# Peptides against a protein of PDB entry 4Z5W: the designs that were tried, part 19

Target 1, 305 residues: chain A of PDB entry 4Z5W
Amino acid sequence: IPDVFLELNKLWYFSAQSNLFNGEMPRSLSNSRSISLLSLRNNTLSGQIYLNCSAMTNLTSLDLASNSFSGSIPSNLPNCLRLKTINFAKIKFIAQIPESFKNFQSLTSLSFSNSSIQNISSALEILQHCQNLKTLVLTLNFQKEELPSVPSLQFKNLKVLIIASCQLRGTVPQWLSNSPSLQLLDLSWNQLSGTIPPWLGSLNSLFYLDLSNNTFIGEIPHSLTSLQSLVSKENAVEEPSPDFPFFKKKNTNAGGLQYNQPSSFPPMIDLSYNSLNGSIWPEFGDLRQLHVLNLKNNNLSGNIP

## One batch from the design tools (peptide; aimed at target 1 T139 S188 W189)

Design b2_p13_2_s1 (made by RFdiffusion4, then SolubleMPNN; from b2_p13_2, 7 letters changed)
Fold by OpenDDE base, seed 3:
Structure b2_p13_2_s1 (fold): chain B 305 residues (1-305), chain A 13 residues (1-13)
Amino acid sequence: as target 1 above (305 residues)
Amino acid sequence: PAVPTSSGFLTTE
């Protein structure tokens, strides 16, 4: 990418995703005063990620996903006072989340999907201080770590939590009960155990629940038949979606189905590939907004309602 | 549209 962005003093949006750009990010781009949205996703850019946050006063969205960047996560990003959305998916950092992210009050959406992030306990302890954080994607990190169950963790404004395919151990963490605005939860493809907690049915905004491919035991909580978002179409206020797409992958090597917004996901309960027992509750028939109920590969018995 | 009936996980990549 040429170093010509100094002359582009009115540049508000720059999208050069899915090209063949290589080398470092241009210094003029890292110092742009005008740019609000920057997407360089799916290129071959390299070097360290550096943004001059004192210059980039209009930066609101950053998508650098699927590039060959190296080094540490930029600890100065919280100084970008308007930066809301960050996609750093598929950048191999081999790092922990910087402690400076405790001060990242502008942050609303963060993805580190498949970015070789380590220490989930530290990551969650840091990110809980981001009071405006609504979307958190940590898929394909923290390999074989334990999902912390510390009740002191609080994500009060969290709407989308995705921590899939991490081989995480532990249970469904009780601290998630402190996230009453949660709309989407994906903890699939882990090694989570125990019972599915009944308090999940109290998450009145939860329309997408994926607990598939874990080691859950016991009965399906009857409280899941009373998920308010699945009983009635309350007008889910179109909340500002993250500026990055989601992908549903069948496996680590397959291309995913693209979803541009969380609202584009079909209302779903996926509990497949567990060790759940007992009956299918007839009251699942009350979930009139439910599009997908997946209970396959469990130990369920009795009649299908 | 084909309802994605297959179990899979969500990413941003």
Scores: peptide ipSAE 0.563, ipTM 0.853, DockQ to the pose 0.345
OpenDDE base, seeds 1, 2, 4, 5: peptide ipSAE 0.561, 0.541, 0.557, 0.562; ipTM 0.860, 0.847, 0.849, 0.852

Design b2_p13_2_s2 (made by RFdiffusion4, then SolubleMPNN; from b2_p13_2, 7 letters changed)
Fold by OpenDDE base, seed 3:
Structure b2_p13_2_s2 (fold): chain B 305 residues (1-305), chain A 13 residues (1-13)
Amino acid sequence: as target 1 above (305 residues)
Amino acid sequence: PAPPTSSGFLTTE
């Protein structure tokens, strides 16, 4: 990418995603005063990620996903006072989340999907201080770590939590009960155990629940038949979606189905590939907004309602 | 399009 962004003093949006750009990010781009949205996703850019946050006063969205960047996560990003959305998916950092992210009050959406992030306990302890954080994607990190169940963790404004395919151990963490605005939960493709907690049915905004491919036991909580978002089509206020797409992958090597917004996901309960027992509750028939109920590959018995 | 009936996980990549 040429170093010509100094002359582009009115540049508000720059999207150069899915090209063949290589080398470092231009210094003039890292110092742009005008740019609000920057997407360089799916290129071959390299070097360290550096942004001059004192210059980049209009930066609101950053998508650098699927590049060959190296080094540490930029600890100065919280100084970008308007930066809301960050996608750093598929950048191999081999790092922990910087402690400076405790001060990242502008942050609303963060993805580190498949970014070789380590220490989930530290990551969640840091990110809970981001009071405006609504979307958190940590898929394909923290390999074989334990999902912390510490009740002191609080994500009060969290709407989308995705921590899939991490081989995480532990149980569904009780601290999620402190996230009453949660709309989407994906903890699939882990090694989570225990019972599915009944308090999940109290998450009145939860329309997408994926607990598939874990080691859950016991009965399906009857409280899941009373998920208010699946009973009635309340006008979910179109909340500002993250500026990055989601992908549903069948496996680590397959291309995913693209979803541009969380609202584009079909209302779903996926509990497949567990060790759940007991009956299918007839009251699942009350979930009139439910598009997908996946209970396959469990130990369920009795009649299908 | 057929609803994604296949179990899979969500990413941003």
Scores: peptide ipSAE 0.566, ipTM 0.855, DockQ to the pose 0.336
OpenDDE base, seeds 1, 2, 4, 5: peptide ipSAE 0.557, 0.557, 0.559, 0.560; ipTM 0.858, 0.848, 0.850, 0.851

Design b2_p13_2_s3 (made by RFdiffusion4, then SolubleMPNN; from b2_p13_2, 8 letters changed)
Fold by OpenDDE base, seed 1:
Structure b2_p13_2_s3 (fold): chain B 305 residues (1-305), chain A 13 residues (1-13)
Amino acid sequence: as target 1 above (305 residues)
Amino acid sequence: PAPPTSGGFLTTE
């Protein structure tokens, strides 16, 4: 990428995604005073990620996903006072979340999907201090770690939580009951155990639940038949989508189906590939907004209602 | 098109 961004003093939006750009980010770009949205996703950019937050006063959205960046996660990003959305997916950091992210009050949407992030306990302890955090994606990290269940963890404004395909051990964490605005939860493709907790049915905005491919046991909580967002349309809180797409992958090597917004996901309950027993509750018929109910590959018995 | 059924996990890449 040429170092010409100083002359582009009115540049608000720069999207150069899905090209073959290589080398480092140009210094003039990392010092741009005008840029609000920067997307360089799916290139071959390399080196360390550095942004001059004192210069980049208009930066609101950053998508650097699927590049060959290396080194540490930029600890100075919380100094970018207007920065709301960050996509760092598929960047091999091999690092922990910086402690400085406790101060990242502008942050609303964060993805580190498949970024070799380590220490989930530290990551969640840090990120809970981001009071405006609504979307958090941590898929394909923390391999074989334990999902912390510490009740002191609080994500009060969380709308979207995705921590899939981490081989995480533990149970569905009770601290998620403190996120009453949660709309989407994906904890699929882990080694989570225990029972599915009944308090999940109290999440009135939850329209997408994926707990598939875990080791859950016991019965399906009857409270899931009373999820208000799936009973009626009235509780659908339309929130601004993050400035990055989502992908549903069938495996780690497959191309994903693209979803531009979380609202484009079909309303879903996926409990497939567990060890759940008991019956399918007839009251699932009350979930008039539900598009997908997947209960396959369990130990369920009785009648199909 | 039929809504995509469950069968994988969510990412941003």
Scores: peptide ipSAE 0.563, ipTM 0.861, DockQ to the pose 0.307
OpenDDE base, seeds 2, 3, 4, 5: peptide ipSAE 0.553, 0.562, 0.552, 0.554; ipTM 0.853, 0.858, 0.853, 0.853

Design b2_p13_2_s4 (made by RFdiffusion4, then SolubleMPNN; from b2_p13_2, 7 letters changed)
Fold by OpenDDE base, seed 1:
Structure b2_p13_2_s4 (fold): chain B 305 residues (1-305), chain A 13 residues (1-13)
Amino acid sequence: as target 1 above (305 residues)
Amino acid sequence: PAKPTSSGFLTTE
């Protein structure tokens, strides 16, 4: 990418995604005072990620996903006082979340999907201080770590939480009950155990629940038949619209189906590939907004309602 | 009967 962005003093939106750009990010770009939306996703950009936050006073969205960047996560990003959305998916950091992210009050949407992030306990302890955080994606990180169940963790404004395909151990964490605005939860493709907690059915905005490919036991909580977002249309809370797309992958090697917004996801309960027992509750018929109920590959018995 | 979707997980990549 040429180093000409100093001359582009009116440039508000720069999208150069899905090209063949290589080398480092231009210094004039990292010092741009005008840019609000920056997307360089799916290139071969390399080196250290550096942004001059004191210069980049208009920066609101940053997508650097699927590049060959190396080194540390830039600890100065919280100084970008208007920065709301960050996509750092598929950047091989091999790092922990910077402690400075405790101060990231502008942050609303964050993805580190498949970015070799380590220490989930530290990551969640840091990110809980981001009071405006609505979307958090941590898929394909923290390999074989334990999902912390510390009740003091609080994500009060969280709407989308995705921590899939980490081989995480532990149980569904009780601290998620402190997130009453949660709309989408994906904890699939882990090694989570225990029972599915009944308090999940109290998350009145939850329209998408994926707990598939875990080691859950016991009965399906009857409270899931009372998920208000799936019973009636009236409680359609404003959905988070992060500036980055989502992909549903069948496996780590397959291309995913692209979803541009969380609203594009069909209302779903996926509990497949567990060790759940007991009956399918007839009251799942009350979930008139439910599009997908996936209960396959469990130990369920009785009548199918 | 809700259609069974393929088992998969969400990413942003």
Scores: peptide ipSAE 0.573, ipTM 0.859, DockQ to the pose 0.358
OpenDDE base, seeds 2, 3, 4, 5: peptide ipSAE 0.564, 0.554, 0.563, 0.565; ipTM 0.852, 0.854, 0.852, 0.853

Design b2_p13_3 (made by RFdiffusion4)
Pose (drawn by RFdiffusion4):
Structure b2_p13_3 (pose): chain A 291 residues (1-233, 242-249, 256-305), chain P 13 residues (1-13)
Amino acid sequence: IPDVFLELNKLWYFSAQSNLFNGEMPRSLSNSRSISLLSLRNNTLSGQIYLNCSAMTNLTSLDLASNSFSGSIPSNLPNCLRLKTINFAKIKFIAQIPESFKNFQSLTSLSFSNSSIQNISSALEILQHCQNLKTLVLTLNFQKEELPSVPSLQFKNLKVLIIASCQLRGTVPQWLSNSPSLQLLDLSWNQLSGTIPPWLGSLNSLFYLDLSNNTFIGEIPHSLTSLQSLVSKPDFPFFKKGLQYNQPSSFPPMIDLSYNSLNGSIWPEFGDLRQLHVLNLKNNNLSGNIP
Amino acid sequence: SLDSGNYLFGSPP
């Protein structure tokens, strides 16, 4: 990509995604005072990611995903004070999230999916301090690590939480109850154990719950039949494993408890869930009748 | 089309 961005001082929107571009991002792009939306994803771009946050005061959305970059996660990113969305998926950082991210108060959406992020314990202790974070994708990282149960963790405004295919040990942590506005929860494809917490049924905005492919035991909590959003009625897309979904509401309401060790019966009160589109209880130890 | 890398995981069919 040519180094001409000093000359293009009115450019607020640049999208070069899904091309064959290689090499580093030109430094002038890293200094652009006018750039707001930048999408370079799905190229062969490489090197240490450098962004001058004193210079890029209009940067609001950054998508460098699926590229050949290496080095660390830039620690100066919280200083890009208008930056609201970062898609860093499929960049092999082989690194932890910098502590400075606890100061990233403009951040509302973050994806480190399949990015070789280590130490979920430190990553979550840091990111809980980003007060405006509404969506978080940590899928395909933290391999075989433990999902922290530390009760001090609070993600208050969190709407979407996805940490799948990390083979995480531990249980569904109670501190998730500190995210009362949670819409979409995906903990699937992990090593999670214990029982399914009844408090999940207390999440009034939750419409999509994927607990599939874990080691969960015990009963289906009765509270799931009283889930409010299942009973009654921005750009950074998601892919399901790939089928694209543009926003969290693009996912039909679902309960997927499949591929666990769950026991007991199916509650008749599930009939109360009139807005439920998908119920997947396959590959469990469930017994009794079908209500 | 190419993906954005923002993956979710579903149950196999």

Design b2_p13_3_s1 (made by RFdiffusion4, then SolubleMPNN; from b2_p13_3, 4 letters changed)
Fold by OpenDDE base, seed 1:
Structure b2_p13_3_s1 (fold): chain B 305 residues (1-305), chain A 13 residues (1-13)
Amino acid sequence: as target 1 above (305 residues)
Amino acid sequence: SKDTGNYMFMSPP
């Protein structure tokens, strides 16, 4: 990318995604006072990510996903006082979340999907201080770590939480009960155990629940038949709109289907590939907005209602 | 489109 952004003093939106750009980010881009939205995703950019936050006072969205960046996560990003959305998916950092992110009050949406992030306990302890955080994607990180169950963890404004395919151990953490605005929860493809907690049914905005491919035991909580967002349409909660797309894959090797918004996901309860027992509750018939109920490959018995 | 890494995995087949 040429170092010409000093001359582009009116540039508000720069999108150069899905090209063949290589090398480092130009210094003039890292110092741009005008840019609000920056997307360089799906290139071959390299080097360390550096942004001069004191200069980049208009930066609101940053998408650098699927590049060959190296080094540490930029600890100075919280100094970008208007920065709301960060997509760092598929950047191999091999790092922990910086402690400075405790002060990241502008942050609303964060993805580190498949970015070799380590220490989930530290990550969640830091990110809980981001009072405006609504979307958090941490898929394919924290391999074989334990999902912390610390009751003091609080994500009050969280709407979308995705921590899939981490081989995480532990249980469904009680601190999620402190996230009453949660709309989408994906904890699939882990090694989570214990029972599915009944308080999940109290999350009135939850329309998408994926707990598939874990080691959950016990009965399906009857409270899931009372998920208000799936009973009636009247609970139109403000849709989470992160500035980055999601990809739903059939398997690790398949091409992903692109979803631009979480609201584009069909309302779903997926509890498949666990060790759940007991009956299918007839009251699942009350979930009139539910598109997908997947209970396959469990130990369920009784009558199908 | 190249998968930009914000993955949601479907249940196993």
Scores: peptide ipSAE 0.359, ipTM 0.879, DockQ to the pose 0.823
OpenDDE base, seeds 2, 3, 4, 5: peptide ipSAE 0.356, 0.264, 0.281, 0.293; ipTM 0.878, 0.762, 0.832, 0.829

Design b2_p13_3_s2 (made by RFdiffusion4, then SolubleMPNN; from b2_p13_3, 4 letters changed)
Fold by OpenDDE base, seed 1:
Structure b2_p13_3_s2 (fold): chain B 305 residues (1-305), chain A 13 residues (1-13)
Amino acid sequence: as target 1 above (305 residues)
Amino acid sequence: SKSTGNYMFGSPP
């Protein structure tokens, strides 16, 4: 990418995604006062990520996903006072989340999916201080760590939480009960154990629940049949989606289907590939907005209602 | 298309 962004002093939106750009980010780009939305996703850019936050006063969205960047996560990003959305998916940092992210009050959406992030306890302890954080994607990190269940953790404004395919141990954490605006929860492809907690059914905005491919035991909590977002349409608060797409894989070898917003996901309860027992509750019939109920590969018995 | 990494795995196939 040429170092000409000083001359482009009116440039508001720069998208150069899905090209063959290599080398480092131009210094003039890292110092741009005009750019609000920056997407360099799916290139071969390399080196250390550096942004001059004192210069980049208009930066609101940053998508650097699927590049060959290396080194540390840039600890100065909280100084970008308007920065709301960060997509760092598939950047191999091999790092912990910087402690400076405790001060990241502008942050609304963060993805580190498949970025070799370590120490989930530290990550969640830091990110709970982000008062405006609504979307958090941490898929394919924290391999074989324990999901912290510390009740002091609090994500009051969290709407989308995805921590899939981490082989995480532990239980469904009680601190999620403090996230009453949660709309989407994906904890699939872990080693989570215990029972599915009844308080999940009190999350009135929860329309998408994926707990598939874990080691959950016991009965399906009856409270899941009373999820208000799945009973009636009235509670679907369409809030602004993150500025980055999501990808759902149907098959391990298939390309993921792209979804541009969480609201594009079909309303779903997926509890498949666990050790759940007991019956399917007839009251699942009350979930008139539910598109997908997946209970396959469990120890369920009785009649199908 | 190289999926850009915000993966939801969903249930195993």
Scores: peptide ipSAE 0.272, ipTM 0.815, DockQ to the pose 0.803
OpenDDE base, seeds 2, 3, 4, 5: peptide ipSAE 0.041, 0.265, 0.259, 0.219; ipTM 0.715, 0.748, 0.802, 0.720; seed 3 fails the geometry check

Design b2_p13_3_s3 (made by RFdiffusion4, then SolubleMPNN; from b2_p13_3, 5 letters changed)
Fold by OpenDDE base, seed 2:
Structure b2_p13_3_s3 (fold): chain B 305 residues (1-305), chain A 13 residues (1-13)
Amino acid sequence: as target 1 above (305 residues)
Amino acid sequence: SKSTGNYMFMSPP
């Protein structure tokens, strides 16, 4: 990418995604005063990520995903006072989330999917201070760590939480009950154990639940049959989706289907590939908005309602 | 398109 962005003092949006750009990010781009949306996703860019947040006063969205960047997570990003959306998926940092992210009040959407992030406890302890955080994607990190269930953890405004394929141990964390606006929860492909907690059915906005491919035991909590978002068409106010797409994969090797918004996901309960027992509740028939109920590969018994 | 982003996993078919 040429180092010409100093001359482009009116450039608001720069999208150069899915090209063959290599080398470092141009210094003039890292100092752009005009850019609001920056996407360099799916290139071969390398070196350290550096952004001059004191210069980049208009930066609202940053997508650097699927590049060959190295080194640490930029600890100065909280100084980008308008920065809302960050996509760092598939950047191999081999790092912890910086402590400075406690001050990241502008942050609304964050992805570190498959970014070699370590220490989930520290990550969640830091990110809970991001009061405007609505979307958090931490898939393919924290390999074999324990998912913290510290009751003091609080994500009040969280709408989308995806922590899939981490081989995480522990239980469904009780601190998620403090997220009443949660719409989408994916904890699939972990080693989570215990029972599925009944308080999940109190999450009135929860329309997408994936707990598949874990080690959950006991009965399906009857409270899941009363998920309000699945009973009635709530006009889910389409809050502005993160400026990064989601990818739903049938398997780790398949091409993902791209979804631009969480609302584009079909309403779903997936509890498949666990050790759940008991019956299927007839009251799942009350979930008139439910498109997918996946209960396969469990120890369920009785009649199919 | 290369799946270049935030992965959600489906259960295996």
Scores: peptide ipSAE 0.218, ipTM 0.774, DockQ to the pose 0.858
OpenDDE base, seeds 1, 3, 4, 5: peptide ipSAE 0.217, 0.159, 0.185, 0.152; ipTM 0.801, 0.689, 0.777, 0.760; seeds 3, 5 fail the geometry check

Design b2_p13_3_s4 (made by RFdiffusion4, then SolubleMPNN; from b2_p13_3, 4 letters changed)
Fold by OpenDDE base, seed 2:
Structure b2_p13_3_s4 (fold): chain B 305 residues (1-305), chain A 13 residues (1-13)
Amino acid sequence: as target 1 above (305 residues)
Amino acid sequence: SKETGNYMFGSPP
């Protein structure tokens, strides 16, 4: 990428995704005062990620996903006072979330999916201070760590949480009950155990629940038949989606289906591939908005309603 | 476009 961005003092949006760009980010780009949206995803860019936040005062969205960047997560990003969305998926950091992210009040959407992030306890402890955080994607990190259940953790504005395929141990964390605006929860492909907690049914905005491929036991909570978002067609106000797409995979090796908005996900309860027992509640018939109910490969018995 | 890595997982095949 040529180092010409100083001359482009009116450039608001720079999109150069899905090309063959290599080398480092040009210094003039890292100092652009005009750029609001920067996307360089799916290239072969390398070196350390550096942004001059003091210069980049208009930066609102950053997508650097699927590049060959190395080094640390840039700890100065919270100084980009208007930065809302960050996509760092498939950047191999081998790092922890910087402590400076406690001050990241502008942050609304963050992805570190498949970025070799370590220490989930520290990550969640830091990110809970991001008062505007609505979307958090941490899939394919924290391998074999324990999902913290510390009740003091609080994500008040969290709407989308995806922590899939981490081989995480522990239980469904109680601190998620402090996220009443949660719309989508994916904790699939972990080693989570215990029972599915009844308080999940109190999450009135929850329309997508994936707990598949874990080690959950006991009965399906009857409270899941009372999920308001699945009973009634609430006009889910289409909240502004993150500036990055999601990819639903059947497994780690399969191609993903691209979803541009969380609202485009079919309303779903997936509890498959667990050790759940008891009956299927007839009251699942009350979930008139439910598109997918997946209960396969459990120990369920009785009649199918 | 090439997958950017914001992965969700579903049921095993």
Scores: peptide ipSAE 0.349, ipTM 0.868, DockQ to the pose 0.873
OpenDDE base, seeds 1, 3, 4, 5: peptide ipSAE 0.314, 0.271, 0.302, 0.303; ipTM 0.853, 0.758, 0.844, 0.842; seed 3 fails the geometry check

Design b2_p13_4 (made by RFdiffusion4)
Pose (drawn by RFdiffusion4):
Structure b2_p13_4 (pose): chain A 291 residues (1-233, 242-249, 256-305), chain P 13 residues (1-13)
Amino acid sequence: IPDVFLELNKLWYFSAQSNLFNGEMPRSLSNSRSISLLSLRNNTLSGQIYLNCSAMTNLTSLDLASNSFSGSIPSNLPNCLRLKTINFAKIKFIAQIPESFKNFQSLTSLSFSNSSIQNISSALEILQHCQNLKTLVLTLNFQKEELPSVPSLQFKNLKVLIIASCQLRGTVPQWLSNSPSLQLLDLSWNQLSGTIPPWLGSLNSLFYLDLSNNTFIGEIPHSLTSLQSLVSKPDFPFFKKGLQYNQPSSFPPMIDLSYNSLNGSIWPEFGDLRQLHVLNLKNNNLSGNIP
Amino acid sequence: SPDNGNYVSAPPP
């Protein structure tokens, strides 16, 4: 990508995604005062990611995903004070999230999916301090680590939480109850154990729950039949493992408890869930009748 | 089109 971005001082939108571009991002792009939306994803771009946050005061959306970059996660990123969305997926950082991210108050959406992020314990203790974070994708990182149960964790405005295919040990942590506005929860494809917490049924905005492919035991909590959003009625897309979904509401309402060790019966009160599109209880130890 | 790497319900490779 040519280094001509000092000359293009009115450029507020640049998208070069899904091409064959290689090499580093030109430094002038890293200094662009006018750039707002930048999408370079799905190229062969490489090197340490450098962004001058004193210079890029209009940067609102950054998508460098699925590229050949290496080095660390830039620690100066919280200083890009208008930056609201970062898609850093499929960049092999082999690193932890910098502590400075606790100060990233403009951040509303973050994806480190399949990025070789280590230490989910430190990553979540930091990111809980980003008060405007509404969506978080940590899928395919933290391999075989423990999902922290530390009760001090609070993600207050969190709408979307996805940490799948990390083979995480531990249980569904109670501190997730500190995310009362949670819409979409995906903990699938992990090693999670214990029982399914009844408080999940207390999440009034939750319409999509993927607990599939875990080691969960015990009963289906009765509270799931009283889930409010299941009973009654921005750009950074998601892929399901790939089928694209543009926003969280693109996912039909779902309960997927499949591929666990769950026991007991199916509650008749599930009939109360009139807005439920998908119910997947396959590959469990469930017994009794079908209501 | 290629994916952006932002995965939901992704199985382990």

Design b2_p13_4_s1 (made by RFdiffusion4, then SolubleMPNN; from b2_p13_4, 4 letters changed)
Fold by OpenDDE base, seed 1:
Structure b2_p13_4_s1 (fold): chain B 305 residues (1-305), chain A 13 residues (1-13)
Amino acid sequence: as target 1 above (305 residues)
Amino acid sequence: SPSNGNYISAPIE
């Protein structure tokens, strides 16, 4: 990418995604006073990520996903006082989340999906201080760590939490009961154990639940049949989606479907590939907004209602 | 794999 952004003093939006750009980010881009939306996703950019937050006073969205950046996570990003959305998916940091992110009050959406992030306990302890954090994607990190169940953890404004494919141990964490605005929870492809907690059914905005491919035992909590977002249409709070897309693979060999908004996901309960027992509750019939109920590969018995 | 890596329900590769 050429170092010409000093002359582009009116540049508000720069999207150069899915090209063949290599080398480092231009210094003039890292110092741009005008830029609000920056997307360099899916290139071969390398080196250390550096942004001059004192210069980049208009920066609101940063997408650097699927690049060859190396080194540390930029600890100065909280100084970008308008920065709301960060997509760092597939950047191999091999790092912990910086302590400076405790001060990241502008942050609303964060993805570190498949970024070799370590220490989930520290990550969640830091990120709970981000009072405006609504979307958190931590998929394919923290390999074989324990998901902390510390009741002091609080994500009051969290709407989307995805921590899939980490081989995480532990239970469904009780601190999620303090997230009453949660709309989407994906904890699939872990080693989570214990029972599915009944308080999940009290999350009135929860329309998408994936607990598949774990080691959960016991009965399906009856409270899941009373999820208000799945009973009635009125509770679908359309809130601003993160500026980064999500991907769902239908099959291992199929290209992932791109979803630009979490609201575009079909309302779903997936509890497949666990060790759940007991019956399917007839009251799942009350979930008139539910599109997908997946209970396959469990120890369920009795009648199908 | 999709370029963003923001996978929901990503199978462990």
Scores: peptide ipSAE 0.263, ipTM 0.807, DockQ to the pose 0.762
OpenDDE base, seeds 2, 3, 4, 5: peptide ipSAE 0.144, 0.195, 0.238, 0.126; ipTM 0.734, 0.787, 0.804, 0.721; seed 5 fails the geometry check

